# Ledger of designs, part 6: peptides against a protein of PDB entry 6B9H

Target 1, 151 residues: chain A of PDB entry 6B9H
Amino acid sequence: AELCESLLTWIQTFNVDAPCQTVEDLTNGVVMAQVLQKIDPAYFDENWLNRIKTEVGDNWRLKISNLKKILKGILDYNHEILGQQINDFTLPDVNLIGEHSDAAELGRMLQLILGCAVNCEQKQEYIQAIMMMEESVQHVVMTAIQELMSK

## One batch from the design tools (peptide; aimed at target 1 E135 H139 I145)

Design b1_p10_7_s3 (made by RFdiffusion4, then SolubleMPNN; from b1_p10_7, 4 letters changed)
Fold by OpenDDE base, seed 4:
Structure b1_p10_7_s3 (fold): chain B 151 residues (1-151), chain A 10 residues (1-10)
Amino acid sequence: as target 1 above (151 residues)
Amino acid sequence: VREELLALLS
């Protein structure tokens, strides 16, 4: 999916420790968790990050468990910190991500993380970073932001 | 796109 690929490129700009070269690399949630910690380390602190299992391999059950925690973290962050309500009916299906590496649903998850970045305390830094990306990627990212902001 | 991104900074 175009959204997922563009947001994967965006995720790679964070230079997290976990492998983040492929869609499947993101399905265990470890990259996402590390990205969220970079976005707001005060909220997504070490205690939060420690709840994410790092050695899950191909265990889709563990992947889903991680993804559920991450999604909850994102939703709580939006509610508690960003003051934004997210519609439950538009949430990513973490089961499809964990079990099938569904790129479309992964894109939706990454879009939520994008929302965190562009609304957090350091939003200026992340927006400026997006401005430095390839034009085609910028377009997709901006569209994703607009869609999220309209909710 | 750049202008739209800039608008997010306001």
Scores: peptide ipSAE 0.511, ipTM 0.932, DockQ to the pose 0.723
OpenDDE base, seeds 1, 2, 3, 5: peptide ipSAE 0.511, 0.506, 0.503, 0.507; ipTM 0.933, 0.931, 0.930, 0.932

Design b1_p10_7_s4 (made by RFdiffusion4, then SolubleMPNN; from b1_p10_7, 4 letters changed)
Fold by OpenDDE base, seed 4:
Structure b1_p10_7_s4 (fold): chain B 151 residues (1-151), chain A 10 residues (1-10)
Amino acid sequence: as target 1 above (151 residues)
Amino acid sequence: VREELLQLLS
């Protein structure tokens, strides 16, 4: 999906330690967790990050477990820190991500992380980083931001 | 797009 591909490119700008080259690389949630820690290390601290299993391999059950924790973290962050209401009907299906590497659902997950970045304390930094991306990617990212904020 | 991104900063 175009959304997933563009947001994967965006995620890669964080230069996290975990492999982050393919959609499959994101399905275990480790990259997403590390990105969230960069976005707000005070909230997504080491204790939070340690709840995410790093060596899940192809175990889709463990992937889903990680993804559920990450989704909860995102939702809690939006509620507790950002004051952002998220429509539950548009939440990603983490089961499809974990078991089938569903790009559309993964895109929706990454969109939530994008929302965290552009609304956090360092929003200026992340928005400026987006401005430095390729124009086609900027367009997709901006559309994703607008969709999220319209909810 | 740049203008829209800048609006997020305002």
Scores: peptide ipSAE 0.483, ipTM 0.927, DockQ to the pose 0.731
OpenDDE base, seeds 1, 2, 3, 5: peptide ipSAE 0.482, 0.476, 0.470, 0.476; ipTM 0.927, 0.926, 0.924, 0.926

Design b1_p10_8 (made by RFdiffusion4)
Pose (drawn by RFdiffusion4):
Structure b1_p10_8 (pose): chain A 151 residues (1-151), chain P 10 residues (1-10)
Amino acid sequence: as target 1 above (151 residues)
Amino acid sequence: SVKEFFESLL
């Protein structure tokens, strides 16, 4: 905890098309997919994004379907591009995100997306950008990175 | 420090 909200601030720095003001705004997977496209458009391309349904509303089943596709993408990216540098021993429970808007599990998903950003080809720029954020957010991002990079 | 941590990543 203290992970979800700090990482929400970080997500907001991407200025993606979908709303990203609240925890609930993240529960359908659209913001997360758009952020992944910004992190690596050569991998999280338009064909991939097309699989993520928009206009989900309160349909938690579709939220889960979207989130499973996002997590599948992150894990594949970790394996195929990042050489398993992101620790994936504990997977976020996407069912709890969809059924209960569980911010803690959302925080874990956002940590995986942060792992993508700090290990991608543009990791220098993403790290430099974090260094401009509020100190409280940087400290939480530091802790999150330490966890996700450890073996 | 937090700053030194992020510098070490670069």

Design b1_p10_8_s1 (made by RFdiffusion4, then SolubleMPNN; from b1_p10_8, 3 letters changed)
Fold by OpenDDE base, seed 5:
Structure b1_p10_8_s1 (fold): chain B 151 residues (1-151), chain A 10 residues (1-10)
Amino acid sequence: as target 1 above (151 residues)
Amino acid sequence: SVRDFFLSLL
């Protein structure tokens, strides 16, 4: 999926510790959790991150468990910190991500993380970083942000 | 433009 591939490229700019080269690398949620911690380490603190299991392997049940926690964290962040500046109009199906590595649903999850980044305390830095990416990626990111803003 | 969009977010 175009959205997923573009946002994967965006996710890679965070230079997290976990492998983040492929769609499959993202399905266990560890990369996403580490990205969220970078976005707002005061909210997504060590206690929060420790709830995400890192030794998941190919266990899709554990992947889903992690993804549910991450999704909940994103939604709570929107409510508690961002003041609903972004909407959870269409939630990703974390079951499809964990069990089937569904790229479209993964794209939706990454889109929610994008919403966190462009509304967080360091939003200007993240926006400026996006502006340094390839134009094709910027266009997809723009569309993704617009979708979040319009719902 | 894409550039203008992101500038508008700053």
Scores: peptide ipSAE 0.749, ipTM 0.965, DockQ to the pose 0.938
OpenDDE base, seeds 1, 2, 3, 4: peptide ipSAE 0.747, 0.747, 0.746, 0.748; ipTM 0.965, 0.965, 0.965, 0.965

Design b1_p10_8_s2 (made by RFdiffusion4, then SolubleMPNN; from b1_p10_8 with E4D E7Q; failed a check: a repeat of another design)
Amino acid sequence: SVKDFFQSLL

Design b1_p10_8_s3 (made by RFdiffusion4, then SolubleMPNN; from b1_p10_8 with E4D E7L; failed a check: a repeat of another design)
Amino acid sequence: SVKDFFLSLL

## One batch from the design tools (peptide; aimed at target 1 Q124 M142)

Design b1_p11_1 (made by RFdiffusion4)
Pose (drawn by RFdiffusion4):
Structure b1_p11_1 (pose): chain A 151 residues (1-151), chain P 11 residues (1-11)
Amino acid sequence: as target 1 above (151 residues)
Amino acid sequence: SALETFFESLH
C-alpha cells in the first residue's frame, strides 16, 4: 500500500488518451495498455492494442478479459525483451481488480508496468522523469523498483 | 547509473 496512488501519479505523467484520474479509471485496462504502447511501441504495437476493448463501462467480466491480456503482454515482454529482470513471483490478481476495484492488486499491476519502463530501451529518460516528481512519489517509486528488481 | 544516482539522492 501507498503504491497504487503514487504509481497513479506516475501513470498520469504519460498523458494517454483514456481517462486516468481515479483508481476506477484504471480498472478496465485501457490506460495500462496505452501506457505500455508509450513505453515500447515496437512491442506493444497497434495490433496488440487492438485486442484491448474500449468502452467497457461497468462490465467487470470484460475488465478482467482486458486485464488478462495486459498481464499476458507484460509477462511476455519480461521474458522475451527484458530477460526476466522484473520479479514476477507474485502476480497481481486481475479478477480482484475487476470484481472489487482492488487498489492493492492494481498497485501490483502498476508496479509491473513501472518495471517495464525502468528496464526498457528508454529507461534512462523514464528514470530522469521520475527524478523530477514530488519527493513523496519518488520514495514510493524507489521502494517499488527495489522490490521488482530483486531476485 | 541513473538508477543508482536516483537511489542515492533519496538515502

Design b1_p11_1_s1 (made by RFdiffusion4, then SolubleMPNN; from b1_p11_1, 5 letters changed)
Fold by OpenDDE base, seed 1:
Structure b1_p11_1_s1 (fold): chain B 151 residues (1-151), chain A 11 residues (1-11)
Amino acid sequence: as target 1 above (151 residues)
Amino acid sequence: SLLDQFFQSLS
């Protein structure tokens, strides 16, 4: 999926500790949780991050559990901090991500994280970073943001 | 460019 691949490239710019080279690397939620902590460490603090289980291996049930927590965190962040600047219009199916590594649904989850980044307190820094990426990636990111803001 | 205009509009 083009959305997932482009946003994976974007996620890689965060240089988190967890492996983040493949779609499969993102399915346990650990990378996404670490990215969210970078976006807003006051909200996604250590206590929040510690609720995400690491070293889940191929256990799809544990993956889904992590992903559900992360999705909840994103939605709560949008409501409590961002004042719903982005709409949680269509939620990603975390079951498909955890059990089947569904790239399309993963792309939608990364899109929500993108929404957090471009609306957070440090949004200008993230916007500038995106503007330094490959043009083809920027186009996908632009479309993804437009979709979020239009709903 | 279109990209520049868009991302600047997010400011």
Scores: peptide ipSAE 0.669, ipTM 0.953, DockQ to the pose 0.157
OpenDDE base, seeds 2, 3, 4, 5: peptide ipSAE 0.668, 0.661, 0.665, 0.667; ipTM 0.954, 0.953, 0.953, 0.954

Design b1_p11_1_s2 (made by RFdiffusion4, then SolubleMPNN; from b1_p11_1, 4 letters changed)
Fold by OpenDDE base, seed 1:
Structure b1_p11_1_s2 (fold): chain B 151 residues (1-151), chain A 11 residues (1-11)
Amino acid sequence: as target 1 above (151 residues)
Amino acid sequence: SLLDEFFESLE
């Protein structure tokens, strides 16, 4: 999926510790959790991050468990910190991500993280970084942000 | 450009 591929490229700019080269690498939620901590370490603090299981292997149930926690964190962040600037109109199906590595649903999850980045305290820094990416990626990111803000 | 205008509008 174009959305997932472009947002994977965006996620890679965070240079997190966990492997983040493929769609499969993101399905356990560890990369996403580390990215969220970079976005707002005061909210997604070490205690929050420690709730995410880091060694899940191919266990899809553990992946789903992590993804559910991450999704909840994103939604809570939007309500408590961002003042609901990002609407949760369409939630990703974390079951499909964890069990089937569904790229479309993963794209929706990464889109929510994008929403956090472009609305957080350091949003200007993240926006400037996006503006330095390849034009094709910028177009997908723009569309993704527009979709979030229009609902 | 369209991209520049859009991202600047977010700031």
Scores: peptide ipSAE 0.631, ipTM 0.944, DockQ to the pose 0.157
OpenDDE base, seeds 2, 3, 4, 5: peptide ipSAE 0.619, 0.616, 0.623, 0.620; ipTM 0.942, 0.942, 0.944, 0.943

Design b1_p11_1_s3 (made by RFdiffusion4, then SolubleMPNN; from b1_p11_1, 4 letters changed)
Fold by OpenDDE base, seed 1:
Structure b1_p11_1_s3 (fold): chain B 151 residues (1-151), chain A 11 residues (1-11)
Amino acid sequence: as target 1 above (151 residues)
Amino acid sequence: SLLDQFFESLS
């Protein structure tokens, strides 16, 4: 999926500790949780991050559990901190991500994280970073943001 | 460019 691949490239710019080279690397939620902590460490603090289980291996049930927590965190962040600047219009199916590594649904989850980044307190820094990426990636990111803001 | 205009509009 083009959305997932482009946003994976974007996620890689965060330089988190967890492996983040493939779609499969993102399915356990650990990378996403670490990215969210970078976006807003006051909200996604150590206590929040510690609720995400590491070293889940191929256990799809544990992956889904992590992904559900992350999705909840994103939604709560939008409501409590961002004042719903982005809408949770269509939620990603975390079951498909955890059990089948569904790239399309993963792309939608990364899109929500993108929404957090471009609306957070440090949004200017993230916007500038995006503007330094490959033009083809920027186009996908632009479309993804437009979709979030239009709903 | 279109990209520049868009991302600047997010400011």
Scores: peptide ipSAE 0.665, ipTM 0.951, DockQ to the pose 0.157
OpenDDE base, seeds 2, 3, 4, 5: peptide ipSAE 0.661, 0.657, 0.658, 0.662; ipTM 0.951, 0.951, 0.951, 0.952

Design b1_p11_1_s4 (made by RFdiffusion4, then SolubleMPNN; from b1_p11_1, 5 letters changed)
Fold by OpenDDE base, seed 1:
Structure b1_p11_1_s4 (fold): chain B 151 residues (1-151), chain A 11 residues (1-11)
Amino acid sequence: as target 1 above (151 residues)
Amino acid sequence: SLLDEFFASLE
């Protein structure tokens, strides 16, 4: 999906330790967890990150478990820190991500992370980084942000 | 541009 591919490119700009070259690389949640820690290390601290299992392999049940924790973290962050600035009424189906590597649902998950980045304390830095990306990617990101902030 | 205007509106 266009959303997933564009946001994968965006995720890659974080230069996390975990492999993040393909859609499949993101399905275990490890990359997403590391990205969230970069966005707000005070909230997504080491204790939080340690709840995400690494070395999951192809175990879709473990993937889903990680993804559920990450989604909860995002939602809690939005409520507790961001003041519910992100419209989260349409949540990604983490079961489809974990079991089937569903790119569309993964895109929706990454969209939530995008919302965290553009609303966090360092939002201006992330916005500026987005403005340096390819124009086609910027358009997708713009649309994704607009959708998140619409009520 | 549209992109410039949009991202400026986020700040």
Scores: peptide ipSAE 0.533, ipTM 0.927, DockQ to the pose 0.158
OpenDDE base, seeds 2, 3, 4, 5: peptide ipSAE 0.507, 0.500, 0.518, 0.514; ipTM 0.921, 0.919, 0.924, 0.923

Design b1_p11_2 (made by RFdiffusion4)
Pose (drawn by RFdiffusion4):
Structure b1_p11_2 (pose): chain A 151 residues (1-151), chain P 11 residues (1-11)
Amino acid sequence: as target 1 above (151 residues)
Amino acid sequence: MTPTEFFESLL
């Protein structure tokens, strides 16, 4: 905890098309998919993004379907591009995200996305950008990175 | 370790 909201502020720095003001705005997976495309457009390309349904509304089943595709993408990216540098022992429970808007599980998903950003080809720029954020957010990001980079 | 020191070490 104290992970979801700090990482929401970090997500907001991407200025993606979909709304990203609230925890609920993240539960359908669209913001997360758009952020992943910004992190690595060569991997999270348009063909990949097309699989993520927009205009989900309150349909938690579709939220879960989207989130499973997002998590599948992150895990594949970790294996195929990042050499398993992101710790994936505990997977976020995407069913709880969709069924209960569980912010803690959302925080874990956002931590995986942060892991992608700090290990991608543009990791220098992403880290430099974090260094400009509020100290409280940086400290939470620091803790999140320590966890996700440890073995 | 401060956040600054930590993030500089990642670069």

Design b1_p11_2_s1 (made by RFdiffusion4, then SolubleMPNN; from b1_p11_2 with T4E E8Q)
Fold by OpenDDE base, seed 4:
Structure b1_p11_2_s1 (fold): chain B 151 residues (1-151), chain A 11 residues (1-11)
Amino acid sequence: as target 1 above (151 residues)
Amino acid sequence: MTPEEFFQSLL
C-alpha cells in the first residue's frame, strides 16, 4: 500500500535499533515502540517500552498483544498530551497487522505515529525532516496528516 | 496545495 510504503520510509529515518526494512519487520510492534520512545521519551519511557515483548518471532498472538499496547499508548498520548481525540472509524485493525501483515492496516498504525510526531514537542524538527524527504513521500505524508487533522 | 506549502503552514 502506498501509505504503508511511504510511512515505512519515514519510519526508517528514525534509525531505531530494531530491524525496520520491511513491512514484516514492523508487525511485531517493536520498531513502532522504539519510534514512539524517540518521539516522546518522557511519555513513552522505559517502563512503557518494557511492556512490549521483543522475543516475538512469528507468534501472531504476541504481535497482536504488542500492537494493542502500542495503539493504546498512541491513543492515550493523543488524549493526555496532545489533546486530540482519535475517531474509532479510522483506527487500525491490529489483528490484521499481527496475523496477516496487512499493509493497509499497518499504514493506518504508522499514520497515527505520524500524528504523534507532527504534534509532539519536537514537531518542528519532524516536520522539517519530512520536508527533506522525497516529494512523493511528502505528498503521501501530507495527505495522511490532513486526514488526521480533519477528525 | 503543495507539500511545501502545507508543511510550512504547520511550522
Scores: peptide ipSAE 0.738, ipTM 0.964, DockQ to the pose 0.983
OpenDDE base, seeds 1, 2, 3, 5: peptide ipSAE 0.736, 0.736, 0.734, 0.735; ipTM 0.964, 0.963, 0.964, 0.964

Design b1_p11_2_s2 (made by RFdiffusion4, then SolubleMPNN; from b1_p11_2 with T4K)
Fold by OpenDDE base, seed 4:
Structure b1_p11_2_s2 (fold): chain B 151 residues (1-151), chain A 11 residues (1-11)
Amino acid sequence: as target 1 above (151 residues)
Amino acid sequence: MTPKEFFESLL
């Protein structure tokens, strides 16, 4: 999916420790958790990160468990820190991500993380970084942000 | 609106 691929490219700019080269690499949530910690380490602190299982392998149940925690963290962050309400109609289906590596749903998850980045304390740095990416990626990111802001 | 214009509006 276009959204997923563009946001995967964006995620890769964070240079997290976990492998993040493929869609499959993101399905266990570890990369996403590490990205969120970079976005706001005070909120997504070590205690939060330690709740994410790293030894997941191909266990889709563990993937889903991680993804649910991450999604909850994102939603709580939006509510508690960013003062934004996320509409349930646009929430990703973490079951499809964990069990089937669904790129469309993964794109939705990454879109939520994007929302965190462009609204966090370091939002200007993240926005400026996006502005240095390929034009095609910028366009997808723009559309993704606009969709979030229209809620 | 171009991405550049959009992101500038967010800064």
Scores: peptide ipSAE 0.736, ipTM 0.964, DockQ to the pose 0.983
OpenDDE base, seeds 1, 2, 3, 5: peptide ipSAE 0.731, 0.732, 0.732, 0.733; ipTM 0.963, 0.963, 0.963, 0.963

Design b1_p11_2_s3 (made by RFdiffusion4, then SolubleMPNN; from b1_p11_2 with T4Q E8Q)
Fold by OpenDDE base, seed 4:
Structure b1_p11_2_s3 (fold): chain B 151 residues (1-151), chain A 11 residues (1-11)
Amino acid sequence: as target 1 above (151 residues)
Amino acid sequence: MTPQEFFQSLL
């Protein structure tokens, strides 16, 4: 999916410790959790990160468990820190991500993380970094942000 | 609106 591929490229700019080269690499949530910690380490602190299982392998149940925690963290962050309400109609289906590596749903998850980045304390830095990416990626990111802001 | 214009508006 276009959204997923573009946001995967964006995620890769964070240079997290976990492998993040493929869609499959993101399905266990570890990369996403590490990215969120970079976005706001005070909120997504070590205690939060330690709730994410790293020894997941191909266990889709563990993937889903991680993804549910991450999604909850994102939603709580939006509510508690960013003062934004996320519409349930646009929430990713973490079951499809964990069990089937669904790129469309993964794109939705990454879109939520994008929302965190462009609204966090360091939003200026993240926005400026996006402005240096490929035009095609910028366009997808723009559309993704606009969709979030229209809620 | 171009991406550059959009992101500029967010700064």
Scores: peptide ipSAE 0.745, ipTM 0.965, DockQ to the pose 0.984
OpenDDE base, seeds 1, 2, 3, 5: peptide ipSAE 0.741, 0.743, 0.742, 0.742; ipTM 0.964, 0.965, 0.965, 0.965

Design b1_p11_2_s4 (made by RFdiffusion4, then SolubleMPNN; from b1_p11_2 with T2S T4K)
Fold by OpenDDE base, seed 4:
Structure b1_p11_2_s4 (fold): chain B 151 residues (1-151), chain A 11 residues (1-11)
Amino acid sequence: as target 1 above (151 residues)
Amino acid sequence: MSPKEFFESLL
């Protein structure tokens, strides 16, 4: 999916420790958790990160467990820190991500992380970084942010 | 609206 591929490219700019070259690399949630920690290490601290299992392999149940924790973290962050409400019917289906590596749903998950980045304390830096990306990626990111803002 | 214009509006 275009959204997923563009946001994967964006995620790669974070230079996290976990492998993040493919859609499959993101399905266990480890990359996403590390990205969130970079976005706000005070909120997504080591205690939070330690709840994300790293030795997941192909276990889709463990992937889903991680993804549920990450999604909850994102929603809590939006509510507690960013003052934003996310509608349930626009939330990603983490079951499809964990079990089937669904790119469309993964794209929606990354979109939520994007929302965190462009609204966090360091939002200026993240916005400026996005502005340095390829035009095609910028367009997708813009659309994704606009969709979030329309909630 | 171009991405540039959009992101500038967010700054």
Scores: peptide ipSAE 0.734, ipTM 0.964, DockQ to the pose 0.981
OpenDDE base, seeds 1, 2, 3, 5: peptide ipSAE 0.731, 0.732, 0.731, 0.732; ipTM 0.963, 0.963, 0.963, 0.963

Design b1_p11_3 (made by RFdiffusion4; failed a check: near_copy:native)
Pose (drawn by RFdiffusion4):
Structure b1_p11_3 (pose): chain A 151 residues (1-151), chain P 11 residues (1-11)
Amino acid sequence: as target 1 above (151 residues)
Amino acid sequence: SEVTEFFESLL
C-alpha cells in the first residue's frame, strides 16, 4: 500500500487519451494499455491495443478480459524483451481488480508497468522524469523499483 | 539524498 496512489500520479504523467483521475478509471485496463503503447510502441503496437475493448462501463467481466490481455502483454514483454528483469513471482489478481476495484492489486499491476518503463529502451528518460516528481512519490517509486528488480 | 542517489545509480 501507498503504491497504488503514487503510481497513479506517475501514470498521470503520460497524459493518455482515456480518463485517469481515479482508481476506478484504471480498473478497465484501457489507461494501462495506452501507457504501455507509450512505453514501447514497437511492442505494444496498434494491433495489440485493438484487442483492448473501450467503453466497458461497469461490465466487470469485460474489465477482467481486458486486464488479462494487459497482464499477458506485460509478462510476454518481460520474457521476450526484458530478459525477465521484472520480478513476476506474485501476479496481480486481475479478477479482484475487476470485481472489487482492489487498489492493492491495481498497485501491483501499475508496479509491473513501472518495471516496463524503467527497463525499456527509453528507461533513461523515464527515470529522469521520475526524478522531477514530488519527493513523496519518488520515495514510493524507489521502493517499488527495488522490489521489482530484486530476484 | 538517498532517494536521489538511488535514481542516479539507475542511470

Design b1_p11_3_s1 (made by RFdiffusion4, then SolubleMPNN; from b1_p11_3 with T4Q E5Q; failed a check: near_copy:native)
Amino acid sequence: SEVQQFFESLL

Design b1_p11_3_s2 (made by RFdiffusion4, then SolubleMPNN; from b1_p11_3 with T4Q E8L; failed a check: near_copy:native)
Amino acid sequence: SEVQEFFLSLL

Design b1_p11_3_s3 (made by RFdiffusion4, then SolubleMPNN; from b1_p11_3, 3 letters changed; failed a check: near_copy:native)
Amino acid sequence: SEVQQFFQSLL

Design b1_p11_3_s4 (made by RFdiffusion4, then SolubleMPNN; from b1_p11_3, 3 letters changed; failed a check: near_copy:native)
Amino acid sequence: SEVQAFFQSLL

Design b1_p11_4 (made by RFdiffusion4)
Pose (drawn by RFdiffusion4):
Structure b1_p11_4 (pose): chain A 151 residues (1-151), chain P 11 residues (1-11)
Amino acid sequence: as target 1 above (151 residues)
Amino acid sequence: MTSMEFLQSLL
C-alpha cells in the first residue's frame, strides 16, 4: 500500500488518451496498455494494442479479459526483452481488480509496468523523469523498484 | 540513502 496512488501519479505523467484520474479509470486495462505502448512501441505495438477492448464500462468480465492480455504482455516482455529482470514471483490478481477494483492488486500491476519503464531502452529518460517528481512519490517509486529488481 | 541518490545510481 501507498503504491497504487503514487504509481497513479507516475502513470499520469504519460498523458495517454484514456482517462486516468481515478483508481477506477485504471481497472479496464486501456490506460495500462497505452502506457506500455509509450514505454516500448516496438514491442507493445498497434497489433498488440488492438487486442485491448475500449469502452468496457462496468463489464467486469471484459475488464478481466483486458487485464489478462496486459499481464500476458508484461510477462512476455520481461522474459523476451528484459531477461527476467522484473521479479514476477507474485502476480497481481487481475480478477480482484476487475471484480472489486482492488487497489492493492492494481498497485502490483502498476509496479510491473514501472519495472518495464526502468528496464527498457529508454530507462535513463524514465528514471530522469521520476527524479523530477514530488519527493513523496520518488520515495514510493524507490521502494517499488527495490522490490521489483531484487531476486 | 536518499531517493535521489538511489535513482542516480540506476543511471

Design b1_p11_4_s1 (made by RFdiffusion4, then SolubleMPNN; from b1_p11_4, 3 letters changed)
Fold by OpenDDE base, seed 1:
Structure b1_p11_4_s1 (fold): chain B 151 residues (1-151), chain A 11 residues (1-11)
Amino acid sequence: as target 1 above (151 residues)
Amino acid sequence: MSPKEFLQSLL
């Protein structure tokens, strides 16, 4: 999906330790967890990150478990820190991500992370970084942010 | 609006 591919490119700019070259690389949640820690290390601290299992392999049950924790973290962050600035009524189906590597649902998950980045304490830096990406990616990001901020 | 204009509006 266009959303997933564009946001994958965006995710790659974080230069996390975990492999993040393909859609499949993101399905275990490890990359997403590391990205969230970069966005707000005080909230997504080491204790939080340690709840995400690494070395999941192809175990879709473990993937889903990680993804559920990450989604909960995002929602809690939005409520507790961001003051519900993100419209999260339409949640990604983490079961489809974990079991089927569903790119559309993965895109929706990455969209929520995008919302965290453009509303966090360092939002200016993340917004400016996005402005340096390819125009086609910027367009997808714009649409994704607009959707998040609309009620 | 363009992506640049939109992103600038978020700053």
Scores: peptide ipSAE 0.746, ipTM 0.964, DockQ to the pose 0.924
OpenDDE base, seeds 2, 3, 4, 5: peptide ipSAE 0.745, 0.744, 0.744, 0.746; ipTM 0.964, 0.964, 0.964, 0.964

Design b1_p11_4_s2 (made by RFdiffusion4, then SolubleMPNN; from b1_p11_4, 4 letters changed)
Fold by OpenDDE base, seed 1:
Structure b1_p11_4_s2 (fold): chain B 151 residues (1-151), chain A 11 residues (1-11)
Amino acid sequence: as target 1 above (151 residues)
Amino acid sequence: MSPKEFLESLL
C-alpha cells in the first residue's frame, strides 16, 4: 500500500538498530518500539521497551503480542502525554499485521506513530525532517496527518 | 495546499 511504503521510508530515517528494510521487518513490532523510544525516551523508556520480545522469528502469535503492547503504548501516550491530539477511533488490526503482514493495516499502525512524532516535544524537528523527504512521500505524510487530526 | 505549506502550518 502507498501509505505503508511511504511511512516505511519515513521510519527508515530513524536509523534504529533493528532491521527495517521491508514490510515484513516491521511486523514483529521491534522497529516500531525502537522508533517510539526515540520519539519520547522518557515515556517509552527501557522498562517499556523490555516488554517487547525480540527474536520473534516467524511466530505470528508473538508478533501480535508485541503489536498489541505497542498499540496500547501509543494510545496511552496519546491520552497521557499528547492530550488526545490524535484521532485514534480507527485502530489498526494488529492480528492482520502479525499473521498476514497486511500492509494496509501496518500503514495504519505507522500512521499512529507518525501522529506521535508530529505532536511530541520534538515535533518541530520531526516535521522539518519530513520536509526534507521526497515530495511524493511528503504528500502521503500530509494526507496521513490530516486524517489523524480530523474529528 | 502543498505538502510544504501544510507542514509549515504545523510548526
Scores: peptide ipSAE 0.740, ipTM 0.963, DockQ to the pose 0.926
OpenDDE base, seeds 2, 3, 4, 5: peptide ipSAE 0.738, 0.738, 0.739, 0.739; ipTM 0.963, 0.963, 0.964, 0.963

